# Designs tried in a protein design run: peptides against a protein of PDB entry 3KDP. Part 175

Target 1, 230 residues: chain A of PDB entry 3KDP
Amino acid sequence: PFLIFIIANIPLPLGTVTILCIDLGTDMVPAISLAYEQAESDIMKRQPRNPKTDKLVNEQLISMAYGQIGMIQALGGFFTYFVILAENGFLPIHLLGLRVNWDDRWINDVEDSYGQQWTYEQRKIVEFTCHTPFFVTIVVVQWADLVICKTRRNSVFQQGMKNKILIFGLFEETALAAFLSYCPGMGVALRMYPLKPTWWFCAFPYSLLIFVYDEVRKLIIRRRPGGWVE

## One batch from the design tools (peptide; made by RFdiffusion4, then SolubleMPNN)

Design b2_p24_6_s2 (from b2_p24_6, 20 letters changed)
Fold by OpenDDE base, seed 4:
Structure b2_p24_6_s2 (fold): chain B 230 residues (1-230), chain A 24 residues (1-24)
Amino acid sequence: as target 1 above (230 residues)
Amino acid sequence: DVEKVLEEARKLLEEGRRLLEEAL
């Protein structure tokens, strides 16, 4: 997200504090939960043929898969960001290169895509209105990511959700998102303004996409064992 | 003192939001 902010020179879609909340708050408990996940039935039974080479290859394959999932997560967040800004008169094309003027407090006549002028204060309200939905979008997408990370080969339907710690992690992450979104003072303290409940649903298509992607990936792995997709 | 500052900041934000809603 921050890289796109720099490259595209768009208004900041996600604040630093929000990033810290994701990294420290939403990722830690799920990561711990995965450490206590029951071993996939096939993983524990299949000894590596060549421990040195197979571990390295497997780590690379996992990294690629999670990298792809991470890209889908980022796309989900940016989608929400662009939707909010578009609803406020800023079309995606207009946002390109706008950051310099957007962040300048002395420029109070930044025009939107429709010629409406925005003061610095107005722009910052819109920007900070994006932070919370972006965060929530990441959380919702992380639900899917966390669930699919349980297995590499087996379908979620085959493995099931038996880890109580994983379930707790999902609830904790959701509770944190709700707290940051709706607790009084969060707009001032964290630059995370209250979120309309409708924005929670913006991430659902991307969560579904992640599930579909992972199931297709796993299906390919099952049909072609030893392929590069593992 | 912190609560008062937060409340004042909240009021300003609410006013800003209202102005935005009126402008949009």
Scores: peptide ipSAE 0.000, ipTM 0.188, DockQ to the pose 0.022
Fold by OpenDDE base, seed 5:
Structure b2_p24_6_s2 (fold): chain B 230 residues (1-230), chain A 24 residues (1-24)
Amino acid sequence: as target 1 above (230 residues)
Amino acid sequence: DVEKVLEEARKLLEEGRRLLEEAL
């Protein structure tokens, strides 16, 4: 998110505090849960034919899968960001290069895509309005990510939801998201304005997308063992 | 298979947009 912010020179889509909460609050417990999860019985029982080369290949494939999921997650967050700004009159094309003027407190006449002028205060309200939905989108997408990461080849329907630590992680990240989104004073303290409850449901299509993507990936792996998708 | 996933992704994104529009 931060890299795209710099390269595209767009208004900040996700605050530093929200990033910190994702990295430390939402991702840590799930990562621990995955580390303690009993390895998929098939992964551990299949003796690597060559322990040195097969471990490296397996780590690369896992890293690539996580990278792809992370990319879909980021795209979901940015989609939410662009939708919110577009609803407020800022089309995606207009946001390119706007950051310099957007962040300048002395410019109070920044025009949107429809010629409406926005004061610095109004722009910051819109910016901060994007932070909370972006964060919540990430959390909801992480639900699917955590579920799919339990298995490499087997469907979620085969592995099931037996990891109590994962369930705890999902609860913790959801509770944190609710706290940051609805606790009074978060708008002032963390620049996270209250979110309409309906926004939680807006992220579900992206979670479903990740779920479908992973199930299709796993299906391909099962049909073509030894493929690059593994 | 990739084309089907992409088509499904597009549908889900469109549904997500509609939900966002309704929420906002």
Scores: peptide ipSAE 0.000, ipTM 0.213, DockQ to the pose 0.022; fails the geometry check
Fold by OpenDDE base, seed 1:
Structure b2_p24_6_s2 (fold): chain B 230 residues (1-230), chain A 24 residues (1-24)
Amino acid sequence: as target 1 above (230 residues)
Amino acid sequence: DVEKVLEEARKLLEEGRRLLEEAL
C-alpha cells in the first residue's frame, strides 16, 4: 500500500496508525494461533527426496504462495479504497498525481472528478474514511488467509475448524476491526472514521478468491503429489 | 530518480509521524 502510494502519488490509502493496527493488532494473534495449529500428518510424514534441495524448494514454494496471497490482499484493500473514493466523487484516474495538492493544507479548492471543491479538512476526512475500510478489508481477507494456512495439502473442508485458538484469533481480529470501525472517537484518536456495515462485504470477493486459490492449489497438490505447486 | 523517491518516502514518513502525533 505504501509503495503504491508513493509511486502513484495518490492520497494515502492506509495510514500509519492503521498499519500499526495491522502489524500489532490483527496479525499477531492470528499468527500465534497458527503456531498451535495441529500438524498435518501427511506433511509431518513426508520425507524429502533430497534434504538439501527439497527443503529449499519447499520454502520457495511456500514463500511464493504467501507472496501471492499478500498481493491479493493488497488488491482487495485498494479496491475498497478506490470504491470509497469514487463514491465520494474521486475516480481512480483522477487520484493519480493528486497527493501533492491533496496533502497541502493551503489548498482548499481541490476538485473532484465532478468539479466539486474539497477543503483540506474535507479531504482528510474522506482519506481517513478510507483507512478503516482498508483495514477491515485486510482483516476480512486475512480470514481466508488464516484458514488456508491451517493446512498445506488438505482442504479446509477436510481439516475443519478444530483449532479453538485460531477461532479465537479470528474473533479477536474481527472484534478489533469492529471496535476501530464503530467506537466513537476513533476518528479523532486513530484517524479511523466510522465504517458503514456494508463495507465489510466489499472484501468478501477477495477473501473468496484467496480461498479458491488455495483450494485449487491444494487440489492440484493432492492430484499430483510432488508437483511444482507443493 | 531514486533520490526523488527516497525524498518522497521521507516526506511521507514525516507526515505519518505528524498525523500520529496529532492523533495521540
Scores: peptide ipSAE 0.000, ipTM 0.224, DockQ to the pose 0.017; fails the geometry check
Fold by OpenDDE base, seed 2:
Structure b2_p24_6_s2 (fold): chain B 230 residues (1-230), chain A 24 residues (1-24)
Amino acid sequence: as target 1 above (230 residues)
Amino acid sequence: DVEKVLEEARKLLEEGRRLLEEAL
């Protein structure tokens, strides 16, 4: 998110502290789940293959999977960000290059896509209003990712441990999202304003799209091993 | 290759930005 912010020069979609909370808080449970799954996979793959080559391939596969999940999460967050800004009069195309004027405290006449002028304070309220929905969207996307991860691996024994980790992960992420969204002071501390419950539902269509995308991806990988999707 | 797609997306965003900067 921060890289896209710099490259596109768009208003900041998510605060740095909130990004750190996502990276350290919400990504830990998926990382732990992947680590447990890797350990179980390594136990099952104990066929006498060259341990150096298999470890390297597995690390690459996990790194790619994690990178892809992170990208999907970022896309989900940005989708919600662009929807909120569009609802407030800022179309995605108009946001390109707007950061310089957006962040300038001395410019109080930044025009939206419809010619409405926005003060610095109004712009920052809209910006901070995007932070909480962006975070919630990431959490909802992570729910889908966890469900997808559950469907990828066919071992019944793996499903049992995965179910507990999945349930715990879902609970932790939901609790964290609720805490960050509704706890007093989060607007000041994390620049996350309270979120209307309606925005939780806005993320669900995107979560479904990700689920469908991943199922299609899995289907393509199964049908065309070694394709460009790898 | 997701990295290639990301790089292409970045290039497209940079080109879009240049076009916007030229248009502004």
Scores: peptide ipSAE 0.000, ipTM 0.217, DockQ to the pose 0.012

Design b2_p24_6_s3 (from b2_p24_6, 20 letters changed)
Fold by OpenDDE base, seed 5:
Structure b2_p24_6_s3 (fold): chain B 230 residues (1-230), chain A 24 residues (1-24)
Amino acid sequence: as target 1 above (230 residues)
Amino acid sequence: EVQKVLEEAKKLLEEGRKLLEEAL
């Protein structure tokens, strides 16, 4: 997200505090929960591998898969960002290169796509209004991500939802998201303004996309063991 | 044990929220 912010010179879609909340708050507990996940039912059915070469290759392939999931996650966040700004009069094309004027506190007449002028304060409000939905989008997408990460090959329907710690982790990250989104003073303290409940649903298509992507990937792995998609 | 720690952390978070609401 930060790289796109720099390259495209768009208003900041995700604040530093929000990033810290994701990395330290929402991701850590679920990650720990995955360490306690039950072993895959097929782990002992795997053919012997060359321990010198196959481990490294497998780790690289897993890293690539997580990279792809991360890209879909980022796309979900940016989609939410662009929708919010568009609803406030800033079309995506108009945002390109706007950052310099957007962040200048002495410019109080920045025009939106419809010729409406925005003060610095108004612009910062709408920017910070994007931070919370972006964060919530990440959390909602992480629901699917955590569920699919339980296994490498087995479908979620085969492995099941037996890890109670993982289930608790999902509720914990959701509770944290709700706290940061709706607790009074978060706008001042964390620059995270209150979120309309409707925005929680904006991420659902992307969660579904990740789920479908991973199920298809796992299906391919089961049909073609040792493939590049593993 | 991990579950208990996480539940305690959740309780602390909720308590913190309440305190903040009372302070505002």
Scores: peptide ipSAE 0.000, ipTM 0.230, DockQ to the pose 0.041
Fold by OpenDDE base, seed 4:
Structure b2_p24_6_s3 (fold): chain B 230 residues (1-230), chain A 24 residues (1-24)
Amino acid sequence: as target 1 above (230 residues)
Amino acid sequence: EVQKVLEEAKKLLEEGRKLLEEAL
């Protein structure tokens, strides 16, 4: 998120504390769950892993979990960010290069895409309004991403959801998201203003799309083993 | 070894939660 913030010079989409909450609060238990994920049926037919030479999680699963998922999560979060700002009059194209003026407390006449002037306080309210939905979007996307990354080749329907730790992680991150979104004082402490319940659904189409895409990808892998899609 | 990693991770999680609670 910060890379896009710096490169595009857009208003800050996600606070540092919120990022910390993602890393420590939402990602840790799910990451642990991957270590305990049941092996794919095809993997179990292979020779037992040598614990001295082989990693707990293979490099490919790690790459999916921390590389691909991270990118997808960021995309989901930014989608929500741009939707919120657009609803408040700031179109994505207008946000480019706006950071300097946005963060200047002495400029109280920053114009949106429609010529509406925004005070510093008003801008910060809108900015902080983005933080909570961004965070929640990450959590919602993680539901799908965690489910898809547990397997490389097999469909989720074939592998099943037997990992109780994964299920626990999903509930934990959801509970944390709810806490941060609705607990009094979060707006002041974490710059996370209360979330409208409707925003929880903003990420669902995206999560579904990812899920479908991954299932299609896996289907292709099964039909064309050794392909570039793998 | 896996259990140790799990225990360490749980400890870190708990510490993170405490820090969050203190920050709130």
Scores: peptide ipSAE 0.000, ipTM 0.224, DockQ to the pose 0.027; fails the geometry check
Fold by OpenDDE base, seed 3:
Structure b2_p24_6_s3 (fold): chain B 230 residues (1-230), chain A 24 residues (1-24)
Amino acid sequence: as target 1 above (230 residues)
Amino acid sequence: EVQKVLEEAKKLLEEGRKLLEEAL
């Protein structure tokens, strides 16, 4: 999110403090929980690891997890961001290059796509209105990401949800998202304004997409053991 | 400078997560 903010010079879609809350608050417990995940039921049927090729496989897995899934997560967040700004009169094309004027507190007549002038305070309210739903979108998508990371080959339906620590991690992510979204003072402290409950559902299609994508990937792996898709 | 520190911390956390994932 922050990289796109810099490259496109758009209004900041997600604050640095909020990013920190994702990394430290939502991702840590789930990541640790994966270390306690039970071995896959088919692990004993796997061929011995090849030390020369396994590093490449791991790099591919990392590239997939942080590249592809991360891109889908970002797309979900940015979709929500652009929808909110468009509803407030700022079309996506108008946001390009707008950051300089947007962040200037001395400019109180920034025009939207329809010629409406916005004060600095009004612009910041709209910006901070985007932070919360962006964050929540990431959390909801992370539910699917965490669940799919439980196994490399087996479907979630085959492996099941036996890791209580992972379940706790999912609960913690959700609780933190609710706290940051609805606790009084978060608008001042974290620049996250309250979220309408309906926005929680905005990320569900993306979570489903990730889930379906991974299930299809795992199905291919099961049908073609040792393929490059691993 | 604070932002730089936060970015570095984020990087370290991500690296740590990668190591955990590799250990799985």
Scores: peptide ipSAE 0.000, ipTM 0.219, DockQ to the pose 0.033
Fold by OpenDDE base, seed 2:
Structure b2_p24_6_s3 (fold): chain B 230 residues (1-230), chain A 24 residues (1-24)
Amino acid sequence: as target 1 above (230 residues)
Amino acid sequence: EVQKVLEEAKKLLEEGRKLLEEAL
């Protein structure tokens, strides 16, 4: 997210503190839950193959899967960001290169895509309004990620939701998202303004997309072991 | 190759994130 912020010179979609909360708070419990699920799956299903080659293949598969999912998460967050800014009059194309003027406190006449002038305070309110939905979008997409990563090769429907740690992770992420979104003072502390409940649903198409993507990926892996998808 | 590009992009994103965390 931040690289796109620097490269595209767009308004900051997610605050640094919020990014840290995602990295250290939101991602840690899911990562632990996934590590336990993977360890359990590996213990139950691995015939003694060559430990070195199988470890390398699995590490590559995991790294690639997490990399792809992370990109889809970022895309989902950015989509929500662009939707909110577009609803407030800033089309995505207009945001390119706008950061310099956007962050300048002395410029109070930044024009939106429709020629409306925005004060610095108004711009920052819109920016901080984007932080919460971006975060919530990541959390909702992480629901799909957690469900997907539960199985390496099997469908979620085949493995089921037996892992209590995974379920706990889902609730913890949701509770954290609700806390950060609605707790008084978060606007000042984290620059996260309260979110309308309707914005929680904005991420659902992306969660579904990730779910479908992973099920298709797993289906391909099952049909063509050793293919380019691994 | 696509996976390598994705991994590199992820690494760059993570490095950028670390740099931001250090700068902030």
Scores: peptide ipSAE 0.000, ipTM 0.238, DockQ to the pose 0.018; fails the geometry check

Design b2_p24_6_s4 (from b2_p24_6, 19 letters changed)
Fold by OpenDDE base, seed 2:
Structure b2_p24_6_s4 (fold): chain B 230 residues (1-230), chain A 24 residues (1-24)
Amino acid sequence: as target 1 above (230 residues)
Amino acid sequence: EREKVLKLARELYEKGLELLKEAL
């Protein structure tokens, strides 16, 4: 998110503090929960043919899969960001290069895509209004990520939801998201203004996308063992 | 709506803690 902010010179989609809350708050508990997930029966039974090469390949493939999931998460966040800004009159194309004027306190006549002028305060309200939905979107997408990361090859439907710690992680993450989104003072402390509950659903298509992506990936792995998708 | 969401968040958090206690 921050790299795109710099490259595209768009208004900041997610505050640094909020990013830290994601990395340290919403990711840690889920990661711990996944550490307690029961090893896939196939992983334990299949001795690597070559422990060095097969381990390296598997680590690279896992890293790539996590990278792809992370990209989908980012896309989900940016989608929500662009939707909110568009609803407030700022079309995505208009946001390109706008950051300099957007962040300038002395410019109170920044025009949106429809010619409406926005004061600095109004712009910052909209910006901070985007931070919360972006965060919530990441959390909702992480629901799918947590579920899919339970297994490497097996479908979630085959593995089931037996890990109570993972379930706890889902509830905790959701509770944290709700707290950060709606607790008084978060707008000042974290630049996260309250969000309408309906915006939680904006992330659902991306959660579904990750779920489908992973199920397809796993299906390919099952059908083509030793493929590049592993 | 905000109060309802906060209440729900608390309930979910408490339930999550219960599940964690059962899992440990």
Scores: peptide ipSAE 0.008, ipTM 0.277, DockQ to the pose 0.719
Fold by OpenDDE base, seed 4:
Structure b2_p24_6_s4 (fold): chain B 230 residues (1-230), chain A 24 residues (1-24)
Amino acid sequence: as target 1 above (230 residues)
Amino acid sequence: EREKVLKLARELYEKGLELLKEAL
């Protein structure tokens, strides 16, 4: 998110504090929960792989898969960001290069895509209105990510939801997201303004996309053992 | 709406804690 902010010179889509909340608050408990996931049903049935070739290939493939999932997560966040700004009169094309004027406290006549002028205070309200939904979008997308990470080869439908700690992590993550989104004072403390409950649904297509992507990947792995997708 | 969401968050948190207690 921050790289796109710099490259495109758009208003800041996600604040540093919200990033810290993701890294420390939402990712830690679920990550610990994955350590307690039961072994995949086929792990113990796999013959020893060639430790020299298969380790490097597997690390690269895992890194690539997680990289792709991370890109989908980022796209989900940006989608929510652009939708909110568009609803407030700022079309995506108009946001390109707008950061300099957007962040200038002395410019109180920044025009939106429809010629409406926005004061610095009004712009910051809209910006901070984007932070919370972006954060929530990442959390909702992480639900799918955590669920798919249970297995490397088996479908979620085959492995099932047996890890109660993982389920706890999902609930904790969701509760934290709700707390940060709706608790009084978060707008001042974290620059996370409260969002409408409807914004939670903006991430669902991306969660589904990640889920489908992973299931297709795993299906390919099952059909072609030792392939480049594994 | 905020109160409803906060209530839901509390319920989810409590359920999560219950699941954690069962898992430990």
Scores: peptide ipSAE 0.007, ipTM 0.285, DockQ to the pose 0.727
Fold by OpenDDE base, seed 3:
Structure b2_p24_6_s4 (fold): chain B 230 residues (1-230), chain A 24 residues (1-24)
Amino acid sequence: as target 1 above (230 residues)
Amino acid sequence: EREKVLKLARELYEKGLELLKEAL
């Protein structure tokens, strides 16, 4: 998000403090929980890996899979960001290059896509209104990401939800997201304004997309053992 | 609605802590 903010010169979609809350708050416990996941039921039935060829291929495939999931997460957040700004009169095309004028506190006549002038304070309210739903979108998408990361080959339906620490992680990240979104004073302290409860549902299609993508990927791996899709 | 969500968040957190205690 921050890289796109710099490259595209758009208004900041996600605040630095919010990024820290994702990295340290919502991701840490779930990531630790994966270390306690039970081995897949078929792991001991696999032939020994060739240490010369299979390691590099597997690392590349894992990197590509996580990279793709990360892109889908970012797309979900940016979708929510663009929808909110469009509802407030700023179309996506108009946001390109707008950052310089947007962040200038001395310019109080920045025009939206419809010719309405916005003061610096009004612009910052809209910007900070985007931070919370972007964050919540990431958390909701992370539910699917965490669940799919439990296994490399087996479906979630085959492996099940046996890791209680992972379940705790899901509840913790959800509780933290709700706290940051709705606790009084977060707008001043973290530049995260309260979110309408309906915005939680905007991320669900992306969570479903990740889940379906991974289940299809795993299905292909199961049908073609030793394929380059592992 | 805000109070309901905060209440739900607390309930989820408490339930998560219980699950953690049972796991450990």
Scores: peptide ipSAE 0.008, ipTM 0.338, DockQ to the pose 0.697
Fold by OpenDDE base, seed 1:
Structure b2_p24_6_s4 (fold): chain B 230 residues (1-230), chain A 24 residues (1-24)
Amino acid sequence: as target 1 above (230 residues)
Amino acid sequence: EREKVLKLARELYEKGLELLKEAL
């Protein structure tokens, strides 16, 4: 998110405080929950042919797969961001290069895509209105990420939702997202304004995409052991 | 709607804590 903010010079889609909430609040409990996940029987029984090289190759392949998932998460957040701004009169193309004028407190006549002028205060309200749904989008996509991280090769349908700590993590991050989205004063304290409940569904296609992507990946791994997808 | 979501969040959090207590 921050890289695209710099490169595209768009209004900030996710504030520093919201990033901290993701890293310290949303990601922590789910990450801990993965440590208590039931071992995949085929992974645990598979002896590496060369413990040094095969471990490194596997770590690299896993890192690439999770890196791709992280990119899909970011795309989901940006999709939500662009939809909200478009609904408020700022089309994606118009946002390119707009940050300089957007962040200038002395410019109170920034025009949207339809010629409507926006004061600095109004622009910041819209910006902060984007922070909450971006955060919520990340949480919803993390549901899929957390579920797919349970196993490397087995389908979620095969492994099941047996880890109660993982289920707790899903509830905790959802509760935190709801708290940050709807608690009074969050707009002032965290620059996270209240979100319409309907915006929670904006992330669902991306959550489903990650789920399908991982299931297909795992299916390929099962059909072609030792392939480049593993 | 806001109050309903907050109520739901609390209920889910409490349920999650119960599940955690059962798991530990």
Scores: peptide ipSAE 0.000, ipTM 0.257, DockQ to the pose 0.696

